# Designs tried in a protein design run: peptides against a protein of PDB entry 5T59. Part 18

Target 1, 112 residues: chain A of PDB entry 5T59
Amino acid sequence: TTPTMQSTSLLTEHLGYPPISLVDDIINAVNEIMYKCTNAMEKYLMQRNIIGKKDFSDEIKIGTAKLESLLENSVDKNFDKLELYVLRNILSIPSDLLEENRFRLLHHEKLV
Target 2, 90 residues: chain B of PDB entry 5T59
Amino acid sequence: EHIRFQRLVQVCNKALEESIRKLQSWEKIHECFPNYGQTREGIENLTVCQQQVIKLWSNLSRVEFDAIFHERSIEEKLNQLDDLINKARS

## One batch from the design tools (peptide; aimed at target 1 K81 Y85)

Design b2_p14_3_s4 (made by RFdiffusion4, then SolubleMPNN; from b2_p14_3, 4 letters changed)
Fold by OpenDDE base, seed 1:
Structure b2_p14_3_s4 (fold): chain B 112 residues (1-112), chain C 90 residues (1-90), chain A 14 residues (1-14)
Amino acid sequence: as target 1 above (112 residues)
Amino acid sequence: as target 2 above (90 residues)
Amino acid sequence: DEWEEIEKELEEEK
C-alpha cells in the first residue's frame, strides 16, 4: 500500500521535512559512493595496465564499465526496495491514528 | 519499545549488502577481465582491487549514512514517533 | 520476511 497524503503531512510536520527527503539523501549518497568505488577500481587497474609488455588498457576500460553497470543495476533494484520499505513500514502512521482525535496528539506534541 | 530506527539501520545494511553481493563474486570479476586475469600478476591485481573496493564501499557507506542520520535527527524523530504511537494506543 | 515481501511486490509490478 502507498502512504496517504495525510500521513505524509503529519510526518512532514513531525520530521521537519518530507519523509521522501530522507530516502533521497540515502539514495544520492549511495550513488555517489558507487561511482567513487568504480572510479577507484578503474584507476587502480589502469595504473597496472601493462603486464609482460602487453597493454591491457582497453580490456580494463571495458571490464570496469561492465562492473559499473552491474553495480548500478543492483543499487537501483535494492534501494527501490529500501524506499518502499522505509515509506511503508518505518516512516508511516498506523491507520488507527489517522483519525481526528489522534491527529490532535501529534499536533499537541508539536506545540509543547 | 523503540523499533523504527533499528529497522531503518537493518534495511540500509540489507540494501548495501545485496548491492555489493555480485562484486563479491570472484568468478564475476574474472569474467570481466578474461585475458588480464589469465596472468599471475593480473590475478593478483584483481584480487587486491576487489578487496579494496568492497572495503571502500563499506567504509564510505557507514560514514555517509551516519552523517545523514545525524543531520536529519532520524533516531530521535523515530523514537518520538514510536512513543507517540504507543501513547495513542494506550 | 518483510524484505522478501517487498521483493515479491516489485517483481510483480515489473
Scores: peptide ipSAE 0.210, ipTM 0.934, DockQ to the pose 0.804
OpenDDE base, seeds 2, 3, 4, 5: peptide ipSAE 0.220, 0.211, 0.207, 0.210; ipTM 0.934, 0.933, 0.933, 0.933; seeds 2, 3, 4 fail the geometry check

Design b2_p14_4 (made by RFdiffusion4)
Pose (drawn by RFdiffusion4):
Parts: sequence; C-alpha cells; structure tokens
Structure b2_p14_4 (pose): chain A 112 residues (1-112), chain B 90 residues (1-90), chain P 14 residues (1-14)
Amino acid sequence: as target 1 above (112 residues)
Amino acid sequence: as target 2 above (90 residues)
Amino acid sequence: EEEEEEFEEFEEEL
C-alpha cells in the first residue's frame, strides 16, 4: 500500500513515534557502523604500511577511502529501498480500515 | 499469523547483506590495494581485514538493531497490528 | 524507471 496521512497520523499514535523515526534510527545506525569499520581498517593497515623496506601509506589512504565511498553509495542505495519497502508493506494500512473507520479499533485498543 | 515483524527482520538483514557484498569479493579488495596486495604480508593483512570487517559489520548491526527494536517495542506494535487487522477483517 | 525496476526486484526477493 502507498502511505497516506491517516496512516502516518494513526500509526504515529499507535507507535508513539512517526513511522519514519524507526527508519532514521536504522540509517543513522548503519552509517555510524560503516565509518567505524573503515576507520578501524585504515588504522590496522597504517601500522602495517611498511612491508619489507617500502612504505605504502599513500596507497592505503587512497584504498581505504576508495572503499569507504563505495559503501556510502551502496548503503544509501540499499537503505533507501528499505525506507520504501517498510513504509509501504510493514508500517502499512489496507483499505478495509480507512474506508470504514480504523479509528474505532485504535480508540478501542487504548481503552478497553 | 504474526508475520509483519519477521519481515522487518528480513528486510533489515537483506539490506545489510547487499550493503557489504562488494567487500566479500577478494578481487575488488585487491583492486583498491594493487601494489600492497602484491606482497605476501600485504595479502595476509588484507585477508585479516575483510574477514574481520565483515564480522564487525555483522555484529555491530545485529546488536544495535536488536536494541532499536527493543527501545521502540516494534515487535509488539507490529504483532498488535497484525492480529488487529485480522480482528477487523473478521 | 531503473530505480523502480530495482525496487520491484527487491520486493520479489523478499
């Protein structure tokens, strides 16, 4: 289903937070991990940048950054689909409920 | 009958697996370090990275998301939502 | 259009 304002309004009430807030926590979380990994990988190699008698510091900075940017694309790509797949299929509303009052059951839930 | 939350887990895991796939390929890893990878010790060091980065990637994401799913009680809100639409359709 | 096709393939994979 395509998201609507009633679903955003109703789901915000059922959840206690807008549906997008969960998606923010996920994209924001994975990005932090992405950088935490790359930074950890660069330092592992920088203290191993000299093999034999040659110094590969330059190649490592370029390699670690050249990898980081490829995840920035791939992650932004794959988690936007998640941002979409979730708001359309998981935090979703059918027609059975907004055609004939979903408000009854949510109000009914909070009370009885 | 409780089907929506398991989906949230499936979609999150799906997104992560695709997000890291290019790093599971030794080729693309060596492309970023062509000269460094042509040394024995370089090959050994790069192997330690991709295998550990992947494990770190899987573990950090696994722990946080399980935590996020807890702080927002999403498993329950969705289970309440799944079994609630059924009561409505009935 | 390419992004929509990729998204449809993503839904099918799930």

Design b2_p14_4_s1 (made by RFdiffusion4, then SolubleMPNN; from b2_p14_4, 4 letters changed)
Fold by OpenDDE base, seed 3:
Structure b2_p14_4_s1 (fold): chain B 112 residues (1-112), chain C 90 residues (1-90), chain A 14 residues (1-14)
Amino acid sequence: as target 1 above (112 residues)
Amino acid sequence: as target 2 above (90 residues)
Amino acid sequence: EEEEKELEEFEKSL
């Protein structure tokens, strides 16, 4: 189930930040890492672009671009799933505790 | 008793592993460099490159994710959340 | 040892 506004508010109060902020940090990090990896791969191969009398620079650039796209698509897919899982199953409050009386109790516990 | 942080670590690891899976395929790597990969030196270079990319991916992700978890105090917060939920149900 | 050297070389490409 999708997180409710109440859950978000309670978790924000508990965490000190909105739950989505954690996911954003994770996604931003993996994206940065992804491009660092592909950039390193391209540079590594470009330093080794000449084999014998042939220059493979163009093929290397095209090939690394293809791998970057492949990795990018996979990252997007898997971390979209991660986002949903984290927000729904990890950073979540059971529905029975979101009832009015229980909601107040949790809120009170934080404020005390 | 404390389960949420463990699950967070698990799902992060799974997402990272699944994301790099296709690059772990030699066939996928080789097909991107069809002529380069027909040379002995090219194969050697691609082999090293593939191996090191995977290692770099793993190392960078570990360091960066641990930093995020620390900065967000997420283990402590998730443990507290587990405790609060368990207490409320008692 | 050799793997470490290769990794160091690769990291220079960052």
Scores: peptide ipSAE 0.099, ipTM 0.920, DockQ to the pose 0.020
OpenDDE base, seeds 1, 2, 4, 5: peptide ipSAE 0.107, 0.085, 0.080, 0.082; ipTM 0.921, 0.920, 0.922, 0.922; seed 1 fails the geometry check

Design b2_p14_4_s2 (made by RFdiffusion4, then SolubleMPNN; from b2_p14_4, 5 letters changed)
Fold by OpenDDE base, seed 3:
Structure b2_p14_4_s2 (fold): chain B 112 residues (1-112), chain C 90 residues (1-90), chain A 14 residues (1-14)
Amino acid sequence: as target 1 above (112 residues)
Amino acid sequence: as target 2 above (90 residues)
Amino acid sequence: KEEEEELKKFEESL
């Protein structure tokens, strides 16, 4: 189930930041890492672009671009799943505790 | 008793592993460089490149994710959340 | 040793 506004508020109070902020940090980090990896791969191969008398620069550029696209698609897919899982199953409050009485108890505990 | 943080670590690791899976395929790498990969030196270069990019992926992700978890104090916060939930149910 | 050297070379490409 999708997190409720109440859950978000309670978790924000508990964490000191909205739950989505953690996910954003993770996703931003992996995206940065992804492009660093593909850039390094291209540079590594471009330093080794000549084999014998043949220059493979064009093929290397095209090939690394294909691999980048492949990795990008996989990252998007897997970390979209991660986002849903984290927000629904990790940074979540059980529904029974979101009832009025239990809600107050959790809120009170934070304020004490 | 404390389960949420370990789940976070597990799902992060799985997402990272699944994301790099296709790059772990030599066939996928080779097909992107059909002529380059037909040379001895090309194969050697691609082999090293594949191995090193996977290592770089793993190392960078470990360092960056650990930094995020530390900056967000997420282990402590998730443990506290587990405790609060368990206490409320008692 | 050899792997370490290769890794360093690769990291320099960043």
Scores: peptide ipSAE 0.099, ipTM 0.917, DockQ to the pose 0.020
OpenDDE base, seeds 1, 2, 4, 5: peptide ipSAE 0.104, 0.086, 0.046, 0.049; ipTM 0.918, 0.920, 0.915, 0.915; seed 1 fails the geometry check

Design b2_p14_4_s3 (made by RFdiffusion4, then SolubleMPNN; from b2_p14_4, 4 letters changed)
Fold by OpenDDE base, seed 4:
Structure b2_p14_4_s3 (fold): chain B 112 residues (1-112), chain C 90 residues (1-90), chain A 14 residues (1-14)
Amino acid sequence: as target 1 above (112 residues)
Amino acid sequence: as target 2 above (90 residues)
Amino acid sequence: EEEEKELKEFEESL
């Protein structure tokens, strides 16, 4: 089930920002962290690219790229599910509170 | 009484854990470095690298997510939301 | 209780 416009509006008023903004912050953060991790991995291995007079630089670059792709796919999948869950189950307003009387209550609480 | 923020933390942790799970597999790591991983020194380097990445993932995510939660005042806001819902139902 | 239920459902979906 998709959040209603009314729920989004009420939550935006309550939060001071649209609910999706929180999710965006989370997703942007994890993406940044992901690339920092993969970059660190590549740098670490590239500093250790020569073993037994053999240069493994090319293999390291290819390998780290593969791991990056693997992690990227996993992040995308899991945080897409997170987004759905958060918006549906955490940043949500029960239907009974979307009724006119309850709507007024929410606005009243903001004004008082 | 207050449940929404706890849920947020839990699902964030779960998503982070599941995202890094494949990198926790030595087999997956080794598959990406088939020749490098055939050397003793290469195995040692990959082992340390794997451990460091996982720790970095955990530490950075903790710091960044906590910062987001603070900046968005999400714990307070979600607690207030819980209170509003409970009040409306009482 | 309800929190645990919702979390379980989420975990199963991941």
Scores: peptide ipSAE 0.122, ipTM 0.925, DockQ to the pose 0.098
OpenDDE base, seeds 1, 2, 3, 5: peptide ipSAE 0.122, 0.108, 0.098, 0.100; ipTM 0.920, 0.920, 0.923, 0.923

Design b2_p14_4_s4 (made by RFdiffusion4, then SolubleMPNN; from b2_p14_4, 5 letters changed)
Fold by OpenDDE base, seed 3:
Structure b2_p14_4_s4 (fold): chain B 112 residues (1-112), chain C 90 residues (1-90), chain A 14 residues (1-14)
Amino acid sequence: as target 1 above (112 residues)
Amino acid sequence: as target 2 above (90 residues)
Amino acid sequence: SEEEKELEEFEKSL
C-alpha cells in the first residue's frame, strides 16, 4: 500500500508540509549523527595510537573506516525501512476514507 | 485513540537500535583492530571507545529527534489525524 | 563519576 497523490495532498494540507519532509529531517539527522560518532571514535583512538613503542595510526584509520562503512550500511538499511513504514502506516489515510466526505471534513476543520 | 505518534517513536527507536547493533558486538570491533587489540592497553582503549560511542549515538539521536518532532509539531498533528479519522468513521 | 569523565573525554574528540 503506497501513498496516493490525494493522500499526500491532504496530509500536506493538514501538516503544513509534505509528509516526506519529516522523513527527510530524520534521515538527515541520523546521517549527521553517524559521522559525528565515527569521527569521534577515530579521534579518540588516534590520541592513543602509540602503545609499547609501536605506532598503530594506520591500523586505527583503516579500522575506523571499516566501522564507518558497517554503520553506514546499517543506517541505510534500517532507515529505508523506516521511511516506508512511516509513509505507508503512520502518515497515511485509510483508503475507505479517501472520498468526498473525507475531503470535506479536512477542509471544514481547516476553515473553522 | 491516539496511536500514530507512539508508532512513530517506536519505529524511530527500533531503527536506531538496529543501526547500532553491530557496533555493540565486541567481536566486530576487535576484528577491525587485530593488532591494536592484542595489547592490554589497546583492549582498554577499544572498550572505552565502544561504550562511549554507543552512548553518544543514543544521546545525540534523542536530542535531535525530539527537536525534529517539536519543530514539526508531529505529536499534535498525528493526534489530530487520529481524531479526524475516528470522527469520520462515526 | 568515572563514567561521566570518560564521556566528557570522548565528547571532546568531536
Scores: peptide ipSAE 0.057, ipTM 0.915, DockQ to the pose 0.019
OpenDDE base, seeds 1, 2, 4, 5: peptide ipSAE 0.034, 0.052, 0.032, 0.055; ipTM 0.913, 0.915, 0.912, 0.916; seed 5 fails the geometry check

Design b2_p14_5 (made by RFdiffusion4; failed a check: a repeat of another design)
Pose (drawn by RFdiffusion4):
Structure b2_p14_5 (pose): chain A 112 residues (1-112), chain B 90 residues (1-90), chain P 14 residues (1-14)
Amino acid sequence: as target 1 above (112 residues)
Amino acid sequence: as target 2 above (90 residues)
Amino acid sequence: EEEEFEEVEEWFEE
């Protein structure tokens, strides 16, 4: 289903937070991990940048950054599909409920 | 009958697996370090990275998301939503 | 938008 304002309004009430807030926590979280990994990888190599008698510091900075940017694209790509797949299929509303009052059951849930 | 939350786990894991796949390929890893990877020690060091970075990637994401799913009780809100639409359709 | 969603469905099924 395609998201609607009633679903956003109703799901915000059922969840206690807008449906997008969960998506924010996920995207924001994986990004922090992405950089935490690349930074950890660069330092592991920088203290191993000299093999034999040659210094590969330059190649490592370029390599670690060249990898980081490829994840920035792939992650932004794959988690936007998640941002879409979730708001359409998981935090989703059928027609059975907004055609004939979903408000009854949510109000019914909070009370009885 | 409880089907929506398991999906949330499936879509999260799906997104992560695709997010890291280019790093599981030794080729693209060596392309970023061509000269450094032509040394024995370089090959050994790069192997230690991709295998540890993947493990770190999997672990950090697994722990946080399980935590995020807890702080927002999403497994319950969705189980309440799954079994609630069924009561409505009935 | 509908084509993007169909791509997301194919992507998920893979």

Design b2_p14_5_s1 (made by RFdiffusion4, then SolubleMPNN; from b2_p14_5, 4 letters changed)
Fold by OpenDDE base, seed 5:
Structure b2_p14_5_s1 (fold): chain B 112 residues (1-112), chain C 90 residues (1-90), chain A 14 residues (1-14)
Amino acid sequence: as target 1 above (112 residues)
Amino acid sequence: as target 2 above (90 residues)
Amino acid sequence: DEEELEEVDKWFEE
């Protein structure tokens, strides 16, 4: 289930930042890494674009673009799953702790 | 006792692993370079390139994710969360 | 490691 506003507020207080901020950091990082990888691949092959008497530059550019698209689709799918998993199962507060008595306990522990 | 940070590491590794899986397929790589891959030198270059990309993916993700976890103090915070939950249920 | 949580719940049930 989707986290409640109360859960988000409590976790934000505990973490010092909203839970979604951690996920954003992770997703931003993997996107950056993804394009670094594809760029490195293109550059490596473009330095080796001529074999014999034939220039394969056009084929290399098209091929690396196709691989980039393949990786983009996979990253998008898997890290969408990651986001849901983290917010539901890791950065979550059990419903019993969101009840009145348990809520007071959390505040007490924070102050002590 | 402390389970949430372990789960975070595991899910990150799983997402990274599944994301790079298609690039681990030689067949898919070769399909993108049908003529280049018909040459001996082309095959050699593609082989090295594939290996380097996979290593780069792994190394960069390790460094960057560890940095994020450190900056966010997430292990400590998740352990504290586990402790709070366990204490409340005791 | 519990088999990586059963491969993270069989990768979040696909």
Scores: peptide ipSAE 0.589, ipTM 0.948, DockQ to the pose 0.150
OpenDDE base, seeds 1, 2, 3, 4: peptide ipSAE 0.115, 0.121, 0.117, 0.114; ipTM 0.935, 0.935, 0.935, 0.934

Design b2_p14_5_s2 (made by RFdiffusion4, then SolubleMPNN; from b2_p14_5, 5 letters changed; failed a check: too like the target's own chain)
Amino acid sequence: LEKELEEVDKWFEE

Design b2_p14_5_s3 (made by RFdiffusion4, then SolubleMPNN; from b2_p14_5 with F5L E9D E14K)
Fold by OpenDDE base, seed 1:
Structure b2_p14_5_s3 (fold): chain B 112 residues (1-112), chain C 90 residues (1-90), chain A 14 residues (1-14)
Amino acid sequence: as target 1 above (112 residues)
Amino acid sequence: as target 2 above (90 residues)
Amino acid sequence: EEEELEEVDEWFEK
């Protein structure tokens, strides 16, 4: 289920940053990569826009825009799932460690 | 023993794979360029373009995600988390 | 939201 405030605090202390920050980095990166890919695709095809004395520039622009939208939607969907999974199953603390006596263990390790 | 970082890598790969899946469909690509794709040269260009985009996607994501993981020291931190959890349960 | 979480789990466990 949804992470608790306690788990977030403990993980932030352990990581040195909030768990969501890692996810944000990942999502920002994939978005940047996505637009680099679609831009490269458009540029490649626009350099090859004339075939048999026909100019396909308009079709290329429309087509690449459609593919970009398709990719955007897919990225959003799948990386939203990633975010949920990471925060729930990876960057999470089991309930048995969310007790006062268990908190001390985590703090003790921080103090070396 | 250490499982969390492995899961992180796996989920990242899964998300990347599923995100690019539709671009791996030739039919989907061709549908976006119906007239351009009616020419031999157009088909060749689209084929190369599709291949290069998918390759670029894979290469860039590997490099960028590895950089993030390194900068955030996430493998070490997740391993430590696994150890702490296991220790607490013992 | 719970249904969504279950879907996510299924997606990554398959």
Scores: peptide ipSAE 0.148, ipTM 0.934, DockQ to the pose 0.794
OpenDDE base, seeds 2, 3, 4, 5: peptide ipSAE 0.148, 0.145, 0.146, 0.137; ipTM 0.935, 0.935, 0.934, 0.934; seeds 2, 4 fail the geometry check

Design b2_p14_5_s4 (made by RFdiffusion4, then SolubleMPNN; from b2_p14_5, 4 letters changed)
Fold by OpenDDE base, seed 3:
Structure b2_p14_5_s4 (fold): chain B 112 residues (1-112), chain C 90 residues (1-90), chain A 14 residues (1-14)
Amino acid sequence: as target 1 above (112 residues)
Amino acid sequence: as target 2 above (90 residues)
Amino acid sequence: LDEEYEEVLEWFEE
């Protein structure tokens, strides 16, 4: 389930930033890493594109693009699941603590 | 007692591992370079390339994720969250 | 938390 507004507010106060900001950092980082990896792969192979007087540049470009797409799809799927899990279970407040008495306790402890 | 940060690290590692799994397959790599991979030099180049990419993926992810966790103080914050939850339940 | 974590791990293996 989607986190409640109360949960988000309390966690934002506790963390000093919205919970989604952490997930955004993670996803942005892995995307950057992904493209660095595929770029490095293409560069490495393009420096070795001629074998036996045959130029494989076109095949290398196409092949690297295919691998990039494969990796991109995998990253998207896995980190979408990660986002859901983190927001629902790790950066979450149990429902029993969102009740009146315990909610106040949690809030009070952070303000005192 | 403290479980949330451990789970965060574990799920991040799992996502990273599963994301790179297809590139760890030599067959998948070779399929993308069918003619290049029929040459001796091509096979050698692809082998090195595969190894380097996987290594780069691992190294960059470790450095970047650790930096994020540090900048966000997430271990401390998650431990505090665990403590608050446990205290409230006492 | 732990039970749902295991399910998520299984998702990654799909």
Scores: peptide ipSAE 0.129, ipTM 0.933, DockQ to the pose 0.223
OpenDDE base, seeds 1, 2, 4, 5: peptide ipSAE 0.125, 0.105, 0.129, 0.127; ipTM 0.932, 0.930, 0.933, 0.932

Design b2_p14_6 (made by RFdiffusion4)
Pose (drawn by RFdiffusion4):
Structure b2_p14_6 (pose): chain A 112 residues (1-112), chain B 90 residues (1-90), chain P 14 residues (1-14)
Amino acid sequence: as target 1 above (112 residues)
Amino acid sequence: as target 2 above (90 residues)
Amino acid sequence: ELPEVEPKERVHSK
């Protein structure tokens, strides 16, 4: 289903937070991990940048950054699909409920 | 009957597996370090990276998301939502 | 499978 304002309004009430807030926590979380990994990888190599008698410090900075940017694209790509797949299929509303009052069951849930 | 939360786990894992796939390929890894990878020690060091970075990627994401799913009780909110739409359709 | 959608631009930090 396509998201609607009633679903955003109702799901915000059922969840206690807007449906997008969960998606923010995920994207924001994976990004932090992405950089935590690349930074960890660069330092592992910079203390191993000299093999034999040559210094590969330049190649490592370029390589570690050249990898980082490729994840920034792939992650931004794959988690936007998640941002879409979730708001359409998981935090989702059918027609059976907004055509004939989903308000009854949510109000009914909070009380009885 | 509880089907929506397992999906959330499936879609999260799906997103992560595709997010890291280009790093599982030794080729693209060596392309970023062509001269450095032509040394024995360089090959050994790069192997230690991609295998440890993937493990770090998997572990950090696994722990946080399980935590995020806890702080927002999403497994319950969705289980309540799954079994609630069924009661409505009935 | 996940649907196709265009990537959004975001601000990144370390």

Design b2_p14_6_s1 (made by RFdiffusion4, then SolubleMPNN; from b2_p14_6, 5 letters changed)
Fold by OpenDDE base, seed 4:
Structure b2_p14_6_s1 (fold): chain B 112 residues (1-112), chain C 90 residues (1-90), chain A 14 residues (1-14)
Amino acid sequence: as target 1 above (112 residues)
Amino acid sequence: as target 2 above (90 residues)
Amino acid sequence: DLPEVEPKKRIYTK
């Protein structure tokens, strides 16, 4: 189930930022790490592109690109699942707290 | 009592682990370098590269995710959320 | 050891 507007508002007030912002940070970070890793791989292998009398530069570039694509697909899939889980199960407010009498607790704690 | 932050850490670790799994496959690595990987020296280079990139992935993710968690004060906020929920249900 | 560089951003509307 998708988080409600009410839940998002309350969590934003509690966190000081929208819940999605945390997920955004996480996903942006892993994407950055991903490209750092693939770039490092390419550079490492390109420093070792000559074996015997054969130059494998073209194969290395193509191969690393393929690995990057493979990693991209995996990251996208797994962190989409992460996003859904975090927003639905971690950064979530149970329905009982969204009722009028319980709704005030989050506001009250902020003010004291 | 406090369960949400633990779950966050767990799901992050799981996503990271699942994401890097394909690169942990020697077969997948070798498929990308079919001729390079037919040489002894190429195999050695790919082996070292594979090991180091996995280590780099692990180290960078640990540092960056911990930084995010700290900057967002997420452990404290999630613990407070747990407490609020438990209090409301008591 | 392996060398490092910088990449992309994602946008959310929730």
Scores: peptide ipSAE 0.222, ipTM 0.939, DockQ to the pose 0.042
OpenDDE base, seeds 1, 2, 3, 5: peptide ipSAE 0.153, 0.229, 0.239, 0.216; ipTM 0.921, 0.939, 0.939, 0.939; seeds 1, 2, 3, 5 fail the geometry check

Design b2_p14_6_s2 (made by RFdiffusion4, then SolubleMPNN; from b2_p14_6, 4 letters changed)
Fold by OpenDDE base, seed 4:
Structure b2_p14_6_s2 (fold): chain B 112 residues (1-112), chain C 90 residues (1-90), chain A 14 residues (1-14)
Amino acid sequence: as target 1 above (112 residues)
Amino acid sequence: as target 2 above (90 residues)
Amino acid sequence: DLPEVEPKKRVYTK
């Protein structure tokens, strides 16, 4: 299930930032890495675009674009799953702590 | 006792592994370069390219994710969260 | 080795 506002507020106080910010950092990082990888692949192959007397530049550009799309789809799928898991199971507060007396514990520990 | 950070690392590794799996498929690589891959030299280039891009993926991910974890102090924060939860339940 | 280049970037926020 989706985390509550209470959970988000408490975790934000604990972390010093909203839980989603960590996920954003991770996803932004992998996206950057993804494009670095595909760009590097294209550059590598474009340096080797001529075999014999045939120029494969067009095929390389199209092919690397296809691989990029393939990787994009996979990254999106898997890191969407990651986001859900992290927010629901890692950066989460158990229901037994989502009570008035337990809220004080988290808040108190920060101030002490 | 401390489990959340371990889980974070695990799911990150899993997501990275699953994401790069398509590029680990020679068939997927080859089908993107049908004519280029019909040449001996093309196959060699694609093979090296595939191997190196996977390494690049792994290395960059390790460096960047570790940097994020450090900047966000996430191991410490998750350990503290585990401790708070355990304390509240005791 | 593969040449490393600067790439695109996406932003995810909820």
Scores: peptide ipSAE 0.224, ipTM 0.938, DockQ to the pose 0.041
OpenDDE base, seeds 1, 2, 3, 5: peptide ipSAE 0.118, 0.206, 0.221, 0.197; ipTM 0.928, 0.938, 0.938, 0.938; seeds 2, 5 fail the geometry check

Design b2_p14_6_s3 (made by RFdiffusion4, then SolubleMPNN; from b2_p14_6, 5 letters changed)
Fold by OpenDDE base, seed 4:
Structure b2_p14_6_s3 (fold): chain B 112 residues (1-112), chain C 90 residues (1-90), chain A 14 residues (1-14)
Amino acid sequence: as target 1 above (112 residues)
Amino acid sequence: as target 2 above (90 residues)
Amino acid sequence: ELPEVEPRKRIYTK
């Protein structure tokens, strides 16, 4: 299930930033890396586009675009799962710590 | 005792590995370059390209994710979270 | 070795 507002607030105070910000950094990073990889691949092949007097530039462009789409779909799928897992199971506070007495403990530890 | 950061690293590695899996398939690569891949030289180029892009993926991910973890102090914060939870349950 | 490339825009910017 989706994290509670209380959990988000407490974790934001603890982390110094909202939990989602970490996930955003990770996802943005992998997407940047993804496009660097596919662009590098295209450039590498485009430098080697002529074979046996045949120009494969068009095929290379289409092919690398297909691979990019394939990788995009995979990244989206796997990192959507990652986002859910991180927010639910890693950056989460057990229900017992959301009680008033435990809530005070978290604040006390932060201030002392 | 400290488990959350370990889990974070594990799920990140898993997501990265699963994301690149299709590019590790020669069949998938060849399907995208059907005529280019029918030439000896094309096969050689695709092979090198495939190997290099996988390495690039791995290296860039390692560097960038480690940087994020450091900038966000996430190991320390998750360890502290583990400690708080354990303390509360004691 | 693959050539260096410039970054593209972020997709999951929030």
Scores: peptide ipSAE 0.239, ipTM 0.939, DockQ to the pose 0.042
OpenDDE base, seeds 1, 2, 3, 5: peptide ipSAE 0.148, 0.194, 0.231, 0.221; ipTM 0.928, 0.937, 0.939, 0.939

